# Designs tried in a protein design run: peptides against a protein of PDB entry 5HOI. Part 203

Target 1, 351 residues: chain A of PDB entry 5HOI
Amino acid sequence: FRYMPFSPAGTPFGFTDRRYLTMNEVGYVSTVKNSEQYSITVSFFDVGRFREYHFEDLFGYDLCFLNEKGTLFGQSKTGQIQYRPHDSIHSNWTKIIPLQAGERITSVAATPVRVIVGTSLGYFRSFNQFGVPFAVEKTSPIVALTAQNYRVFSVHYSQFHGLSYSLSELGTSSKRYYKRECPLPMSLPNINSDMKKDANLDYYNFNPMGIKSLFFSSYGDPCIFGSDNTLLLLSKWRSPEESKWLPILDSNMEIWKMSGGKETTDIHVWPLALAYDTLNCILVKGKHIWPEFPLPLPSEMEIRMPVFVKSKLLEENKAILNKKNEIGADTEAEEGEEDKEIQIPVSMAAE

## One batch from the design tools (peptide; made by RFdiffusion4, then SolubleMPNN)

Design b1_p21_4_s1 (from b1_p21_4, 12 letters changed)
Fold by OpenDDE base, seed 4:
Structure b1_p21_4_s1 (fold): chain B 351 residues (1-351), chain A 21 residues (1-21)
Amino acid sequence: as target 1 above (351 residues)
Amino acid sequence: SSREEKRRRFAERVAELLAQP
């Protein structure tokens, strides 16, 4: 096994000189190889809100994370990171992450308030949006990162224990763990079954974990989309004993249903984000499971939470409402907006 | 519903892709 640089929804070069470094609901970052240099373009889906920009990359950035305020770049081998705000109000900054012999940056994440760097030796480095360091923590080897606001979802890999995950909050003074290196019930790519097609081997060499993307939902739940094309959502993560991964979408099954039961083995879902009850994704047709150029318009795939999950969430919301009604009027003030459990929109409760 | 419309648009896009060679 080799630790490879991971970025959310990043694509391999394949037989081309260009790839996507990352893509999500905000936009997509592409890189084109020109001899020894790269040209990077940061593109946005909302062209009215953001202006596309490009720059020459002399470092060969192989890590990227896009958010609403800027783009974080990283070079896995050299340890260089760069943050580029989308606006001209804030300056770009560059840092070198010190790496040990054989250590690689495996993933980077950025929010408007935090920058996170994870390595193949399990160094977890946190910074503010200006690159001021908070802490360095030693964890199990990090293979993927995503972040939303102050929260970080990290995926770890051990040769002995397989995949694990952590969910943490990066406050100003401390790191809180909601989950620390818990087992991640995601299937790894099967080399023998999936590698019969050369296109799948190229993707495996690029991403041996088969994690197509990971993100937080619009409700702040950790999501992961693996090689099995199933979207997993971490539910009840605030309650350590009740937390579980929910298979909220089988994308292959949903495409098959939408086709009217036709063969859809050449149609692939490329995940971007989970917004409310819909997976934003790119639909791809062809031998490659990833989008090529030009990028197709995003599609919205409806998530049908299993009726059993919906009923249980309705019962839990009723139980919470009943408990709030039994606790008299005086405690309204101190439950900050951050601890609101997943209120299923009333629209999801009615169907 | 907005959900039914999303589902319709998704089904249309799958149909378009299936019609491509």
Scores: peptide ipSAE 0.485, ipTM 0.927, DockQ to the pose 0.575
Fold by OpenDDE base, seed 1:
Structure b1_p21_4_s1 (fold): chain B 351 residues (1-351), chain A 21 residues (1-21)
Amino acid sequence: as target 1 above (351 residues)
Amino acid sequence: SSREEKRRRFAERVAELLAQP
């Protein structure tokens, strides 16, 4: 296993000279290889609120986090980070994070008030928006970070314990934990089953954890979107004993339903953000599970609880079809049954 | 509803993608 740099919804280069460093509801950051240099472009979905900008990257930034006030860049090997405000009023700043031999920055996050750096050795470094350090904490190895305001959602990996998560608040005086290195019930990518396609191997090499993105919802709930294409939301995190992960969207199921039950194995959801009851995402068609260039327009998927497993629905629909065929009901495929929302039996609603 | 319209637009986008070669 190798710790790789993680950025929310970042894409690999694949066979191209171009990739997305990160994307979310604010916009998307792309990088293009130009000989020994990179050209970075910071683009926004709200072109009326923000102006696209670009710069030459001499460092080869492989980490990125975009927020409403600026973009944080990081170089995983050198420990260089740069914060670039979107406004021209505030200055850019650069800092070197001290790294031990073999240590890498694995993830960075930035809010309008905090900058966070996580490493492969589990160093958690916090700063203000101006790069003034608050603290260094030793945790389990960090594989992913996201942040909203003063809150940080961190994902950790141990070879012995698998995935864990923390939810913390970075106040002015101290870090408060709501959750500290609790088990994360997310499946890791299955190397043996999915690696039959070269495209899946390329993505696995880029992101061995299969975390496509993590973010806070509009309500401030931690969300994670794994390789299984299920959106998990941490509910009731303010109550340690009541806190639970909710599968709020099976994106493969939802695409399959919206297709009228067609084969949708080449249609992929790329998550951006969760706003209220809708997942903002990019729909991708092809062998690659990630968006290419140009970036398609974002789509909105409705979240539904409980999430039903595709296999069970297919089995029940087959059982219903077999019963209809046994009853000798004329196969007048009423053209109007294709638009009937697949009635999920109430029995599959988890009590 | 705004939700039904979002769902319709999503279904249309899935249909467009399915129609691509």
Scores: peptide ipSAE 0.487, ipTM 0.926, DockQ to the pose 0.809
Fold by OpenDDE base, seed 3:
Structure b1_p21_4_s1 (fold): chain B 351 residues (1-351), chain A 21 residues (1-21)
Amino acid sequence: as target 1 above (351 residues)
Amino acid sequence: SSREEKRRRFAERVAELLAQP
């Protein structure tokens, strides 16, 4: 097994001189190989809010994380990181992360308030947005990171235990764990069945864990999108005993349904973000499961709540209606409430 | 609904992609 640098929705070079270092709801970061150098471009979906910029990369950054305030870059082998604010008001900063022999930075994440670096030896390094260090913790080997505000979702890998995850909050004085190295019920790529196509082997060599992306939902829930094209959401993470992974979307099944039951084996979902009940994604057609150049416009895929969650919400809504009727409120039960979009209560997403 | 409209647009985009070679 080889630890590879992970960035959310990052793509391999394949047979090209260019790839996406990362992409999400904010935008996309591309790199183009020019001999021994790279040209990096930071592009945005909201062109009215942000201006595209580019720079020469002399270090060969292979890690990236984009947020609304800046872009974090990392070089997995050298330990160099760079933070570039989108606004010219704030200065860029660089830092070298000390690495042991054979250690690699495996993932980086940045929020407007935190920078996180994870390594193949399980070193978890936290900084503020200015690169001032908070702490170094040793965990199981880190394979992926994402962060939102003060919260960090980390994925760990052990050869003996497989995938695990942690959910933590990086306060000013201390790290709080909501979840600490708990089993992650995500399927790993099946080398024997799925690697029959060269394109799948290229992607596996780039990302052996098959984690296409890792993000927080708009409600602050940890989300992971694996090689099985299933979106998993961690529900009830504030309640350690009640926390569970929900398979909220089978993207292959939803594409198949939306096609009217046609063959859709060449149509791929590339995940960007989860906003409320909608997966923001790139739809890709072709042999490669990842977007090429130019980047297609993002698509919005509706998430269908699992049947068991719908049933529970229907029972809760019926219980609320029955209580209103007992209180003698002449609220005409508009017959049309059965077809009302069962919104996931903010409580079910936020707990 | 806004959801039905999103679903319609997504289905249209899938249909467009299926029509490509």
Scores: peptide ipSAE 0.484, ipTM 0.925, DockQ to the pose 0.596
Fold by OpenDDE base, seed 2:
Structure b1_p21_4_s1 (fold): chain B 351 residues (1-351), chain A 21 residues (1-21)
Amino acid sequence: as target 1 above (351 residues)
Amino acid sequence: SSREEKRRRFAERVAELLAQP
């Protein structure tokens, strides 16, 4: 096993001179090798809201995170990071993360308010959007990060304990944990079964954890999409005892159904984001499980909760509705709008 | 519904991909 730089929905070079550094619902970041340099392009799906831009990369950025306000870049070996706002109003900034011998930046994340850097030694570094440091925490080795607003979803790896995850909130004064290094029930890539195809070996060498992407849903729930092509959602994370991973989509099964039961082994889902009840994704045909160039238009795949989970969620939603009806309207306790448990919409329960 | 339209578009895209060589 080697710690590799992870970016959400990043693609390998393969046999080409170009790859996607990251992609999500906002857009996609590509890099092209040009001799000893790289040319980076930041492209957007909403061309009316954002203007595509490019720049020459002399550092060889291998980490990227795209949000609605800017793009964070990182170099895993040197520790250099750069934040580039999409607007011309705010300045770019660059800094070097101090790395120990053999330490690598393994993942970076950025929101409009936070920058997060995770390392192979488990250093978790937090900054504001201007690169001002808040804290350094020592955790288990970080292999992936994503963030939304003040919340951070981190995936950790231990040789002895496998995959774990944390969910934290980065306030102004302190870090709150909702989940701290809890077991992550995600299957790792199976070298013996999956590597019969050379393309799978190339992808495994690029991403040994098989995490195609991780993101927060539009409801603020942590999501992860592994090598098994199953979308996992962390439900009830505000209630530590009730928190569970839900397999909300088997993407292979959904493609198979949508084909009318045809052979679909050459059709692949590349995850971008979860918006409400819809996985935004790229559909890819071919030997490679990742999108090539040019990037196809995103597709919308409806999530289907497994019937066994759906029944429980319907019961849980009924129990919550009944409790809300028994608790009469009069306690307008100013529970800040952010702490309201966004119930999984009843629309997810309607099949 | 918007959901039915999404399903239709997705099924069409899967069909397009299946029709590619």
Scores: peptide ipSAE 0.486, ipTM 0.927, DockQ to the pose 0.585

Design b1_p21_4_s2 (from b1_p21_4, 11 letters changed)
Fold by OpenDDE base, seed 1:
Structure b1_p21_4_s2 (fold): chain B 351 residues (1-351), chain A 21 residues (1-21)
Amino acid sequence: as target 1 above (351 residues)
Amino acid sequence: SRREERRRAFAKRVQELLAQP
């Protein structure tokens, strides 16, 4: 087994000179090989809010995390990281993360207030947005990271115990755990069944965990999208005893339904983000399960809202309505969201 | 509803992809 650099919704080069380093609801970061150099482009879906920018990459960044304020880059082998604000007000900064022999940065995450670096040896390094270090913690080997505000969702791997996850909050002086290396009920890619297609082997070599992406929902709930194309949501994570993973979307089943029951084996969902009741994603057609160039426009896929997420939507909609009523805007309350039970994906019911 | 419109738009996009070679 080799630890590979993970970035949310990152794509392999395949047989091309270009790939996506990362993509989410904010935008997408691409890199193009140009002889001994790389050209990185940071592109945005909201072209009115952000201006696309590019730069020459002399380091060969293989890790990336995009947020609303900047882009974090990392080089898995050298330990170099760079943060680039999208605005010109804040300066770029570069830092070298000290790595032990054979240690690699496996994942990086950035919020407007935190930078997180995870390694193959399980070093969890936290910084502020200016690259000032807070702490170094030793955990199980980190394979994926995402972050929202002060909260971090980390995925860990052990050869003996498989996948685990942590959910933590990075205060100014302390780290709080909501979940600490708890079992993650996500299946690993099946090398024997799925690798019959060369394209799946190429993707497995790029991402052996099969985690296409991980993110926080708009509600701040950890989400993971695995090789089974199921979206898992961590519910009730504030209550340790009540916390559970919910299969809120089987994307293969939803594509199949939307096709009218046709064969859809060549149509793939590439996850970007979960906003309210919709998975923002790229629909991909072809041999490769990942988007090529140019990037298709994002699509919205409806999720099966759990009753407790619906209650939170109703509370937030009430809070938005109450705020709008305080501002004197008559907007009619659309009552009509049906209670849809979360059905277990057929893929998870057959294992 | 906005949900039905999203579902129709998604279904349309899936059909468009199915019609591509």
Scores: peptide ipSAE 0.552, ipTM 0.943, DockQ to the pose 0.624; fails the geometry check
Fold by OpenDDE base, seed 2:
Structure b1_p21_4_s2 (fold): chain B 351 residues (1-351), chain A 21 residues (1-21)
Amino acid sequence: as target 1 above (351 residues)
Amino acid sequence: SRREERRRAFAKRVQELLAQP
């Protein structure tokens, strides 16, 4: 086993000079190798909201995290990180993370308010959006990170215990744990079964954990998408005793159904984000399980919400409707049967 | 419904990919 730099939905070079450093619902970051240099492009799905930009990378950034306000870059071996706001009004900043001999940055994450760096020795480093440090904590070796607002989802690896996860909140004065190094029930890539296809060996060498992506849902629930192409969601994480991983989508099974029961062994799901009841993803055709260039348009896959979550949603929608009726606004509610997307309040979606 | 439209769009995209060589 070797610790490799992880970025959400990052792709290998394969036999090409270009790859995606990361991609999500906001956009995609690509890098092209030009001799000893790299050219990085930050592209967006909402072209009206954001302007594409590019720059020359002299450091060989192999870590990336994209959010709505900026892009965090990292170099796994040197410990260099760079934050680039999308808006030119805000200044770029660089920092060197001190690394021990043989230590690597394994993952980075950024929100509009926090920057997080995780290492192969389990150093968890937190910063504000301007690169001002808060704390350094020693954990089990970190293999993946994602963050939303003040919350961090971290995946850890031990040779003896396999995969674990933590869920924490990075306040101004303190770190709170909701979950601390709990077992993660994700299947690791099976070298003997999966390596029969050469394209799978290249991906395994790039990402030996098989974590295609991890993110927070629109409701603030931790999500992970492994090599088995199953989307796992952490439900009830605010209640330590009730918290459980839910297999909310088997993507291979869903593609098979949508095909009409045809062979779909050459069609792959590449996960971007979970928004409400839909997995935003790239559908990939071919030998490689990852998207190539140009990037196809995103697709939406419907997830299977658990029955108990659907019932809570229906109760909350009824409570919202009842409150609107008690506030005597004589707005003629035209009963348009618009299937109003039942918004789970961010507070209850995680409970 | 918007959900049915999304499901139809996804199914269409899967069929388009299956029809590619």
Scores: peptide ipSAE 0.551, ipTM 0.944, DockQ to the pose 0.533
Fold by OpenDDE base, seed 3:
Structure b1_p21_4_s2 (fold): chain B 351 residues (1-351), chain A 21 residues (1-21)
Amino acid sequence: as target 1 above (351 residues)
Amino acid sequence: SRREERRRAFAKRVQELLAQP
């Protein structure tokens, strides 16, 4: 096993000179090889809110995280990180993360208020949005990070214990754990069955964990999308004893249903974000499971919301409606569709 | 419903991709 740099929904170069460093609901970051240099472009889905920008990368950034305020870049081997605000009001900053011999930055995350760096030796480094350090913690080896506001979802790997996860809040004075290195019930890529196709081997070499993306939902729940194309959501994470992973979407099964039961082995879901009851994703046609260039328009894939999330949504929507009615705004109540049970993915029901 | 419209739009997009070579 080799620790590889991970970025949410990042793509390999494959046989091309270009790849996506990261993509999410905000936009997508691409890099193009130009001889000994790279040209990076930061593009946005909301072109009215944000302006696309580009720059020359002399360092070969292989890590990226995009948020609504800026883009964090990292170089896994040198330990260099750069934060670039999308606005011209705030300056770019660069920092070198001290790495031990053979240590690599494996993942980076950034919110408008925090920057997080995770390493192959399990160093968890936290900073503010200006690159001022808060703390260094030693954990199990970090393979993936995402963050929303002050919350961090980290994925860890041990050769003995497999995948684990942590969920933490990075306050001003302290880190709080909601979950600390708990087992992550995600299947790893199966080398023998799936690698009969060269395209799957290329992706495995790029991302040995098969984590296509991880993000927080619009409700602040940790989500992970693995090689099995199942979307897992961490439910009830505020209650340590009640917390569980919910398989809220089998994307292969849903594509198969939407096809009318046709063969769909060449149609792939590439996850961006979970917004309310929809997975924002790129639908990919072809041999590669990842989007090529140009990036197709995002699609909305409906999830089977768990009953508890639907009930909470109905309560929150009633509370919003009651507040709007107190303000004299007639908003028609959309009748909430019936509580359909979450079907367990066939891949998870066979283990 | 807005949900049924999204589901129909997604199903249409899957059929369009299946029709591509």
Scores: peptide ipSAE 0.552, ipTM 0.943, DockQ to the pose 0.642
Fold by OpenDDE base, seed 4:
Structure b1_p21_4_s2 (fold): chain B 351 residues (1-351), chain A 21 residues (1-21)
Amino acid sequence: as target 1 above (351 residues)
Amino acid sequence: SRREERRRAFAKRVQELLAQP
C-alpha cells in the first residue's frame, strides 16, 4: 500500500497529458503537462460569478481544493502549498509544510476561513485563509480531507483498523470533535474482481482507497462517495449515540432504473456535490469511470432522502416558520402537498 | 414539479448516453 495524494473528484492522467486536480459545485481545476512544467486552469460553472484563470506550475501540484473564494494547491512530496484567491483583492501566499523523511501530504482542504493539511503520518495542520497557523495535531494517517466553513471531515487509514473518520470544528481558539477516529463503513476497492480491466487498475493506482469524492452537503452533513458508487451521508452527527451513515443513493441502481433496466456498465457517476435532495455529478460514458476532456455539463441526480432526513428538515422548517410567525409576519401558509410516505423498498432492509 | 422536471432531465440524459456508441 502507498499513500497517494487525494483531492475531491480528482482524476488520473491515464494515457493523457492532462487531468482534473479537483472538481466540485464551484468548478473544476485542470492541469496539463508542458514538458518539465504544468499549466493549471481554474474553471467555474458559474461563468457570470467567476472568471477562469490559469498559471504555470513549476512545482507539479498534485493536490487541490476549490472553494468559492480561492483554490488551495499542494505538492505531496515537497510539502509546498499555495493558496490563490479567485479575486485580485487578496494576495496569493505560499508555504512549505515541514515533512519528515517519507512523509507525504495526502490531502488538503480550504474554506473561506480555514486551510487544512493532512499527511501520511497523521499530522493535521490548520491555518486561517491567510496561511497563519493555528495548530498541529497528531492523528492516525490521513488519506482524505474536506471542509465547509469551520468544519472538517477527515478520513484516516490504519493497516490494522482500516478506514476511520473524524468530524471536527476549527474554532478561533480550539478544535472540537463531534466524531474522533470512528469506524468508516465504506468498502475498499476489490483488487481481484475490479482489476480485470486495465482502466480500473489505473484508477486504483491513482486512488487505492477508491474515494471518488467527499464533501459536505448543503445542510452541512459529511458525505462520501466510494468505489461501490454509493453515496453515504453521516446523519445525526451532533448526537454521538445517534450518528449513523446512511446510504442515500446507489448511483448504479439509479442509472439502471433510468435506463429502463438496460445494461449500464459503461455509464458512470462522477460526484461533485450534494445540494439539498440532488447529487450534482458528471455522467460519464466509456471505459474510464472518470470524466475526460472536455468536461461534460453537470447532471442532477435526485436522491431519495431517507424519511428520517426529510422529517428533520420538515421539523426544522416548521421551527423556522413558527419563529417567524412569533415575530408577527402575516404570510399566508400555502397548504403544501401531503408528504407521500417514501416506502424504502423492503429489499434494501434485508441485506 | 421541479423535482419531476429534474428527474425527467436526468432520465433523458441517461437515454442520450445509452444511444451514443
Scores: peptide ipSAE 0.553, ipTM 0.944, DockQ to the pose 0.637; fails the geometry check

